# Ledger of designs, part 198: peptides against a protein of PDB entry 3HUF

Target 1, 320 residues: chain A of PDB entry 3HUF
Amino acid sequence: MWIIEAEGDILKGKSRILFPGTYIVGRNVSDDSSHIQVISKSISKRHARFTILTPSEKDYFTGGPCEFEVKDLDTKFGTKVNEKVVGQNGDSYKEKDLKIQLGKCPFTINAYWRSMCIQFDNPEMLSQWASNLNLLGIPTGLRDSDATTHFVMNRQAGSSITVGTMYAFLKKTVIIDDSYLQYLSTVKESVIEDASLMPDALECFKNIIKNNDQFPSSPEDCINSLEGFSCAMLNTSSESHHLLELLGLRISTFMSLGDIDKELISKTDFVVLNNAVYDSEKISFPEGIFCLTIEQLWKIIIERNSRELISKEIERLKYA

## One batch from the design tools (peptide; made by RFdiffusion4, then SolubleMPNN)

Design b2_p25_7_s1
Fold by OpenDDE base, seed 4:
Structure b2_p25_7_s1 (fold): chain B 320 residues (1-320), chain A 25 residues (1-25)
Amino acid sequence: as target 1 above (320 residues)
Amino acid sequence: EEEEKKKLEEEKKYEEEQEKLLKEL
């Protein structure tokens, strides 16, 4: 999200979140959802217009800022952004840091981008929340992204956590739920005067982890925990592949169980399947190989003795 | 510059504290 602050108390010593929308900036405006009062004798009554666009799809993948448009409102001394005079038609900015000088004011408005990108585990939750979150200047998506800061866990009581949730956890992404999203949707008014009133997602995350025994104590307990083992991966998602990589596994990808011959079995410790393939093909598994789902693997990985457990399962089937 | 540096340090400290909390959970 965009946050503005200013030198010399011209913003009354407060930080403010700027959500997507249009703001009239000047000395003789009242702070509200569409106006930013700036206290300086050197600033025009109505000095500039800021327009913050909603996030683009690209911003979700890059963690880039919402586009920030600045227009001078025909002022005597103009407006500058990063020491450059704003053009007559206005200019648009995608830099994460903007020093905005209004006229001859010696103090700048400093705008900075705090990255927040929310990944959703399912399209239904994304469809429900994306519009509201985009109106907060929060990029949203379904796909894995290096810019992802938060991950929405689908809270089905009594269900196993998804592969997406497992992977988000190992990536050290802050896992959140619908309660946090609901809270975010309500903060719009309270944060106009004080950007520090933004909710901390870490408390939500702590509560999720504390109340769900399907999480390990830390991502570090699981990262590279299966180093030295080799798996064959069949018909899994890209997130499944990345999850197995984070476990330190050597991965071979195959299209069908029929591609796994005796030679491959000798070099592979186990086969990882998605649930649909596991359930359909369990009667036709290659002899002498350990086949499991990612969810079954995860249940082993979260145990303190995961390496010993997996070794015993491998040995049991290689010598059976 | 000092305030911006202090904020970058505060943001970095916040990120480090988040990463630390994620390790200590």
Scores: peptide ipSAE 0.010, ipTM 0.287, DockQ to the pose 0.014
Fold by OpenDDE base, seed 2:
Structure b2_p25_7_s1 (fold): chain B 320 residues (1-320), chain A 25 residues (1-25)
Amino acid sequence: as target 1 above (320 residues)
Amino acid sequence: EEEEKKKLEEEKKYEEEQEKLLKEL
């Protein structure tokens, strides 16, 4: 999201979030969803127009800013952005930091980009919320992204957490739910006067973790907890592979259970299977190897004695 | 030196005029 602040109290000592939309900036406008009042005798009654575009699909992967357009409204002394005079037709900016000088005002409006990108685990929830979140200048998507700051957990009562949720937790993404999305939808008007009224997602996250026994106390309890062990997995989801890497595992990949030869068994402590393969192939598991699902692995990993539990199960099957 | 002093006096006068505007709002 774009945030503006200014020097010399020309924004009345307040910061403001700018959502996608058009703003008239000047001395003789009233603050609302489309106007920014700036208190200076050197600023025109109507001085500039700011236009913030909605996020692009690329912005979800990069965490880049919504495009910021500035147009001077035919003022006597013009408008500058980053010490450059704004062109007669207006100019567009993709920099994360903008110093906006209105006329001869010695104090600048400082615009800065706060990155916020929301990943969804469920396509139905993405379809429900994406439009509203994009109108807040928040990129949204389903795929894993290094720019992802928040992850929407699908609440299914009595189900195991998904691999996406497990991975989002371990990569230290802030896990949120539908309650936080509802709060984001309501704050759009209140943050015009005070950008600090943006709800803290960390409080939502703390409440999710506290009320769900399927989470460890911290990501640090699980990261590298299986260092020194080796596993084999089906060449499946990228998220499953990255999850196992974050556990500190050495990973071998195979295409079918028939590719699990004596050589692979000799180098592997356990095999990670998806639920469908685990349930269909239980009778055809290789002798002398521990096979489990990622959900079964997660249930072991969240225990304080995870290494001892896994070692005991490996020993039971290798020497049976 | 005289141009810098004049600029500093213009900035100070501008700040005093801004403080007055902020008190009138």
Scores: peptide ipSAE 0.023, ipTM 0.532, DockQ to the pose 0.044
Fold by OpenDDE base, seed 5:
Parts: structure tokens; sequence; C-alpha cells
Structure b2_p25_7_s1 (fold): chain B 320 residues (1-320), chain A 25 residues (1-25)
């Protein structure tokens, strides 16, 4: 989201969130959803127009800001952004930091991009929330992205957390739920005057972790916790692969259970399967190999003695 | 020195005028 603040009390000492939309900026406007009052004799009654675009699909993957358009409203002394005069037709900016000078005012409006990019674990939740979040200037998507700051967990009552949620946790993404999204949807009016009124996602995250025994205390408890072990997995999911890599596992991939030969068994401590393959093929598992699901592995990895538990299961199957 | 002093006086005059505007709102 874009936040503005200014020097010399020209914004009345307040920070403001700018959502996607159009704003008339000037001395003789009243602060509302489409106007920004700037208090200076050096500023025109109506001085500039700011237009913030909705997030692009690219912004979800790059963590780039919503495009910020500035137009001077035919003022005597013009408008500058980053010491450059705004062109007659207006200019568009993709920089994360903008110093906006209105006319001869010695104080600048400082606009900065607060990174927020929300990944969803399921398409239904994305379909429900994407439009509202995009209107807040928040990029949204389903795919893994290095730019994601927040992850909406798929909460089904009585289900284990998904691989997406596990991976989001290990990569230190802030996990949120529907309650936080609902709260974000209500703050749009209150944050016009005070950007500090934005709800803290870290508090939502702390509450999720505290109330769910399926999470370790920190990502660091699990990262590289299985260093020195080797696994094989079906080549089905990139997220599953990245999750196993973050555990410190050496990973071999196979295309079918029939590819699990004596050579692979000799180099592999255990085989990781998805639930569908595990449930359908459990009767066809090779003898002398430990097969488990990612969810079964996660139940072991969150335990303080995860390495000892895995070692015991491997040994149990070597002597069976 | 005279140009710096003049700039400081203009800045101070601007601040005083700005404070007055903030009190009139």
Amino acid sequence: as target 1 above (320 residues)
Amino acid sequence: EEEEKKKLEEEKKYEEEQEKLLKEL
C-alpha cells in the first residue's frame, strides 16, 4: 500500500494510506476518499491529481508498488517528483519512494510503498477476497512468490494444515485467516486520517500459531532439522519439493512407485507421497522402505525430537 | 553568509505563516 507523510506539518502531522483511486491534492480541499488537503500558502487551491492504479499481476510476483500517477493541475509553479518536473500530461512512477514537491513549498510529501502481497491457499478464498484486496492496493494470487508477505491458510475444521501453509510458515510468511481479511475490509475509512490504524497481521499470526498445535514455535525449529537424511518423492508439486529442501533433505524424484528399485532404496531413508497415492497404493509399497505422506512427515517434524523419531521409524522398517 | 542568512529568514517567515494557517483551520 502507498503511505504518505510530509514535512513542516503540511499534512497536519498525519500519515495517510492511499488506496487505488484518484485524489485531488490542494490547499482548498477537504480530506476524504478522493481529496488530500495540504496546508501551505505556496500550494494552489487544487494543485495536483494523484492516481494510484490497482495492482498488476506482475506486482504479485515482484512485490512492486501500485503505479502512482501524478498530474499538475495547471499550477503557476508546477509539481515535481524526485526533483523532476512532472510533464504536462502527467507522469507515472513505479519507484517505492517518491518525494513530491507542490509548487514552491519547501516541504515535500513523502510517499513510500509498504510491501503487502497476499497469497491464498485455495481458489475459492482468492475469488471471494481478491477484488476487495486489490482495491486496497494489495496484490493477490495462488502461486508461490518470493514477494508474498502474507498467506491465507485454508482452515477446514478437523483437517491438517496444507503443504502450502507448511511452506508459507517455513519461508517466514505471515499466516493470516478470514478474520484478518474481514478486518482489512472495514478499515478503509478510518485510515484516511491515520495510517497507524491498519490492523497488525502479526497479531493475527501469533493468535493462529498459539491456538493451533500443528505449528512449531518458530520456522527455525524445522529449517534444516532433517539435514543428513535422504528422501524420494513423486515429481508432483514444486511446493512439496521446496518444503522438503527447507527441511535440509536430499531429494530424489521418481515418476511412479514402479521406479523405486533396489538402488533408490539403498540411497533413500524414506519415500514421501501425496495422500491420494499413499491411500491408493499402500498395499503395493516396496518392502524395506519407509513410505509416509507430507502431513505424516510434518507431524514428526514439529516434535522436538524429530531426528530421533525419523531414525526410529527407519530402523523399525530395516528390521521388519 | 548573506545568502544563507536570507534563506534562513525566508524559511522562518514561511514557518511562521504556516503555523498561522494551521491555527486558522
Scores: peptide ipSAE 0.024, ipTM 0.521, DockQ to the pose 0.045
Fold by OpenDDE base, seed 3:
Structure b2_p25_7_s1 (fold): chain B 320 residues (1-320), chain A 25 residues (1-25)
Amino acid sequence: as target 1 above (320 residues)
Amino acid sequence: EEEEKKKLEEEKKYEEEQEKLLKEL
């Protein structure tokens, strides 16, 4: 999200969030959803127009800011951004930090981008929330991205957490739920005068972890916990592969159960399968190898003695 | 040096005028 603050109390010492939309900036406007009052004798009554665009698809993958357009409203002394005079037709900015000078005012408006990118694991939830979140200047998507700051967990009562949720947790992404998204949707009016009133997702995340026994105490408890073990994975998803890498596993990939030969078995401690293959092929698993799902593996790795547990399972199936 | 001093005096005068304006709002 874009946040503005200013020197010399020209914003009354307050910070403000700028959501996607258009703002008239000047000395003789009242602060509201479309106006920013700036208190200076050197600033025109109506001085500039700020326009913040909704997030692009690229912004979700890069964590880049919503495009910030500045137009001078034909003022005597113009407008500058980062010491550069704004062009007559206006200019667009993708820099994360903007120093905006209005006319001859010695004090600048400082705009900075606070990165927030929300990943969803469920396409139906994305379809429900994307429009509202984009109107907050929050990029949204389904695919894994290094720019993701938050991950929406789908709370299905009595279901295991998804692979996406497991991976988001290990990446130290802030896991949130629909209750937090609902709270975000209400914040627009309260943050106009004070950007500090923006809800912190960390409290939501702490409450999710505390109230769900499917989470370990920390990501650090699981990261590299299976170092020294080797697995073979059915090529299912990038998130599944990255999850197993974060566990410290040596990973081999295969496309079908028929590709699991004696050589692969000799180098592999266990095989990770998707639920569909695991359920359909239980009777046709290669002899002498431990096959499990990611969800079954997760149940082992959240235990404090995960290494001892997995070792016992491997040994039981080698001698069966 | 005289131009810098003049600029500093203009900035100080501007700050004093803004502080006064902020107290009147």
Scores: peptide ipSAE 0.023, ipTM 0.522, DockQ to the pose 0.044

Design b2_p25_8_s3
Fold by OpenDDE base, seed 3:
Structure b2_p25_8_s3 (fold): chain B 320 residues (1-320), chain A 25 residues (1-25)
Amino acid sequence: as target 1 above (320 residues)
Amino acid sequence: KEEEEKKKEEKKKKEEKELEEGEKE
């Protein structure tokens, strides 16, 4: 989201969030969803127009800002952005920091981008929320991205957490739920006067972790916890692979259970399977290898003695 | 604190001069 603040109390000493939309900026406008009052005698009654675009798909992967357009409203002294005069038709900016100078006003409006990108685990929830979140200037998607700051956990009552949720947790993303999204959608009016009234996702996250025993105490307790072990996995999801990498595992990939030969077994401590393959092929597992699901692995990883538990399971099956 | 006050005062003087120039056109 874009946040503006200004020097010399020209914004009344307050920071404001700018959502996607159009704003008339000037001395003789009243602060509302489409107007920004700037208190300076050097500023025209209607001085500039700011237009913030909705996020692009590229912005979801890069964490880049919503495009910021500035147009001067035919003022005597013009408008500058980053010391450059705004062109007659307006200019568009993708920089994360904008120093906006209105006319000869000795105080500048500073616009800065607060990165927020929300990943969804569930496509139905993405479909429900994407439009509203994009209107807040928040990029949204399903695919893994290094720019993701928040992850929406799928609320399935009584189910294990998904691989996406496990991976989001280990990536140190803030896990949120639909209750936070609801709260986030209501803040548009309050943040006009005070950008600090933006809801803190960390409180939502703390409540999720506190109320769900399927989470470890910290990501650091799990990262590299299985260093020195090797696994084989079905070449299915990128998130599953990246999750196992974050555990410190050496990973071999296979396409089918038929590819699990004596050579692979000799180099592998255990095989990680998806639930569908695990349930359908339990009878056809290769002898002498420990097979488990990611969810079963996660239940071991969240335990304080995870390395000892895994070692015991590997030994049990080598001597069976 | 004194440098911040001096900068505020210089900035106020610049705004006042601009008003006087803008009212004359």
Scores: peptide ipSAE 0.038, ipTM 0.660, DockQ to the pose 0.039
Fold by OpenDDE base, seed 5:
Order: C-alpha cells, then structure tokens, then sequence
Structure b2_p25_8_s3 (fold): chain B 320 residues (1-320), chain A 25 residues (1-25)
C-alpha cells in the first residue's frame, strides 16, 4: 500500500494510506477519500492530482508498488518528484519511495510503498476477495510468489491443512483468515486520518496457530528438522518440493514408482506421494521402502521428536 | 542582533506574502 507522510506540519503530523483512486492535493481542499489537504501558504488551493492505479498481476510476483501518477494542476511553481519536474501531461512512477515537492514549499510529501501481497490457497476465496483487496492496493494471487507477505488459509472444518498452508507457514508468511480480510475491508475510512490504524495481521496469525494443533509453535521447529534424510518425491506439486527442501531433505523426483530400483531404495529413506497416488498405488509400493503422503509427513514433523519417529518408521519397513 | 532578527523576520514575512500572493490563484 502507498503511505504518505510529510515533513513539518503540512499533513498535520499524520500519515495516510493512499488506496487506488484519484486525489486532489492542495491547500483549500478537505481531507476525504478523494482529497488531501496540505497546510502551507506556498501551495496552491488545488495544486496536484495524485492517481494510484490498482495493482497489476506483475506487482503480485515482484512486490512492486501500484503505479503512482502525479499531475501538476497548472500551478505557478509546478510540482517535483524526486527532484525532477513533473511533465506537462503528468508522470507515472514505480519507485518505492517518492519525494513530492509542491511548488516552493520547503517541506516534502514522502510517499513510500509498504509491500503487502496476499496469496490465497483456493480460487473461490480469491474470486471473492480479489476485487476488494485490489481496491486497497493489495496484489492478490494463487501461485507461490517470493513477494507474498500474507497467506489466506482455507478453513475447511475437519480437514488437515493444505500443502500450501504448510509451506506458507515454513516460509514465514503471515497466515491470515477471512476475519482479517473482513477487518481490512472496513478500515478504509479510518486510515484516511491515521495510517497506524491499519490492523496488525500478527494477532490474527497468533490466534490461528494457538487454536490449531496442526501447527508447530514456530517455523523454526520444523525447518531443517529432517536434515540428513533423503526422499523420493512422486507426482507432487512444486510447493511440496519447496516444503521438503525447507525440511532439509535431499530430494529425488520420479514419474513412476517403477523407477524406484534396489539401488535407489538403498539411498532413499522414504518416498513422498500425493494422496491420489498413495491411495491408488498402495498395493504396488516397492518392498523395503517407507511410503507416505505429505500430510502424513507433516503430522510427524510437527512432533518434537520428529527425527526419532521417522527413523522408527523407516527401520520398521526395512526389516519387514 | 535585534536589527538582524527584525530584517530576517521582515524578509521571511515578505517571502511568505509573495508566496501567499503567488498561490492565491
């Protein structure tokens, strides 16, 4: 999201979130959803127009800012952004930090981008929330992104957490739910006066973890917990691969259980399968190797003695 | 010292007035 602050008292000592939209900036406007009052005698009554675009798909993957357009409203002394005069037709900016000088005002408006990108675990929730979140200047998507700051967990009552949720947790993404999204949608008017009124997602996250026994106390309890073990991964998602890497596993990828020969079994501690392959191929599992699902592995990993538990299961099947 | 402060204050007031007149439009 874009946040503006100013030097001196020209913004009344307050920070403001700028959502996607158009703002008239000047001395003789009243602060509202489309106006920014700036208190200086050296600023025109109507000085500039700020236009913030909705996030692009690219912004979701890069964590880049919503496009920020500045136009001078034919003022005597013009407008500058990052010491450069704004062009006659206005200019557009993709920098994360903007120093905006209105006319001869000795104080600048400082605009900065606070990165917030929300990944969704399911397409239905994305479809429900994407429009509203984009109108807050928040990029949204389904695919994994290094720019992701928040992850929306799907609350299916009585189901295990998804691989996406497991991976989001281990990569230290703030896991949120629909309650936080609802709260975000309501705060839009209050943050005009004070950007600090933006809700903290960490409280929501702490409550999710505290109330769900499928989460360890921290990601650090699981990261590299299986260092030194090796696995074969069959017909598994990219998120599953990254999850297994974060566990410290050496991973080999295969297309079929038939690719697992005696030599590979000697070098591999266990095989990780998706649920569909596990259920269909359970009768055809290679002899002398432990096969499990990612969800079964997760249930072992969240235990404090995960290494001992997995070692016992490996030994049990090698000697069977 | 007092005359220099008065000149600085007058200059500041003049600059403020010129800015105020320039931005009244």
Amino acid sequence: as target 1 above (320 residues)
Amino acid sequence: KEEEEKKKEEKKKKEEKELEEGEKE
Scores: peptide ipSAE 0.042, ipTM 0.586, DockQ to the pose 0.074
Fold by OpenDDE base, seed 1:
Structure b2_p25_8_s3 (fold): chain B 320 residues (1-320), chain A 25 residues (1-25)
Amino acid sequence: as target 1 above (320 residues)
Amino acid sequence: KEEEEKKKEEKKKKEEKELEEGEKE
């Protein structure tokens, strides 16, 4: 989201979130969803127009800002952005930091991009929320991205957390739920005067972790917890691979269960399967190897004695 | 301390002068 602040109390000493939309900026406007009052005698009654675009698909992957357009409203002294005079037709900016000078005002409006990028685990939830979140200037998507700051878990009561949720947790993404998204939707009007009123997702995250026994206390409890062990997995998903890497596992990939030969068994402590393959192929598992699902592995790694538990299961199956 | 006060006074004088120029537009 874009946040504006200014020196010299020209913004009344407050920061403001600028959501996607159009704003008239000037001395003689009233603060609302489409106007920004700037208190300076050097500023025209109606001085500039700010237009913030909705996030692009590219912004989801880059964590880049919504495009910021500035137009001078035919003022005598014009408008500058980053020391450059705004052109007659307006200029567009993709920089994360903008110093906006209105006329000869000695104080600049500082616009800065606060990175917030929300990944969804469920396409139905994305379809429900994407429009509203994009109208807040929040990029949204389904695919993993290094730019993601938040992850919306699917609240299916009684279901295991998904691999996406597990991975989002281990990569230290803030896990949020529909309740937080609902809360975000209500704040849009209240943050006009004070950007600090933006709800903190960390409280929601802490509550999710505290109230759900499927999460460890911290990502650090699981990261590299299985260092020194080796697994084999089907070449199915990048997220599953990255999850197992974060556990500190040495990973071998195979295309089918038939590719699990004696050599692979000799080098592998266990085989990780998705639920569909596990359920369909459980009758045909190779002898002498421990096969488990990612969800079964997750149940082990969230335990404090995960290394002992996994070792015990490996031993049990080597001697069975 | 004296350089910070001079910078504050110069900033105030610039602010006053720009305030006077902006009232004429």
Scores: peptide ipSAE 0.036, ipTM 0.634, DockQ to the pose 0.081
Fold by OpenDDE base, seed 2:
Structure b2_p25_8_s3 (fold): chain B 320 residues (1-320), chain A 25 residues (1-25)
Amino acid sequence: as target 1 above (320 residues)
Amino acid sequence: KEEEEKKKEEKKKKEEKELEEGEKE
């Protein structure tokens, strides 16, 4: 999201979030969803127009800012952005930091980009929320992204958490739910006057973790917890692979259970399978190797004695 | 030095007055 602040109290000492939309900026306008009052004798009654575009699909993967357009409204002294005069037709900016000078005002408006990208675990929730979140200048998507700051967990009562949720937790993404999204949709008017009224997702996250026994207390309790062990997995999802890497596992990949030969068994402590393969092929598992699902592995990893539990299970099957 | 500061203040006051007059139209 774009946030503006200003020097010399020209914004009344307040910060403001600018959502996608158009704003008239000047001395003789009233603060609302389309106007920004600036208190200076050195600026025009209507001085500039700011236009913030909705996020692009690329912005979800890069964490880049919504495009910021500045147009001077035919003022006597013009407008500058980053010490450059704004062109007659207006100019567009993709920099994360903008220093905006209105006319001869000795104080500048500072615009800065706060990155927020929300990943969804399912397409139904994305379809429900994407439009509203994009109107807040928040990129949204389903695919994993290095720019992802928040992850929406689907609340299914009594279901195991998904691999996507497990991975989001371990990569230290803030896990949120529908209650946070609902709250986020209501703050649009209140943050016009005070950008600090933006809801803190960390409180929502803490409440999710506290109320769900499927989460450890911290990602740090699980990261590298299985260092020194080796696993083999089906070449399925990138998220599953990255999850196992974050556990500190050495990973081998295979395409079918038939590829699990004596050589692979000799180098592997256990095999990680998806639920469908585990349930269908459990009668055909190779002898002398421990096979489990990611969900079964997760239940072991969240325990304080995870290394002892996994070692005992490996020993039972290697020496039987 | 005092005459240069006075000229800067007078120039600043003139620019403020020209701004106030140019924004009244």
Scores: peptide ipSAE 0.040, ipTM 0.596, DockQ to the pose 0.071

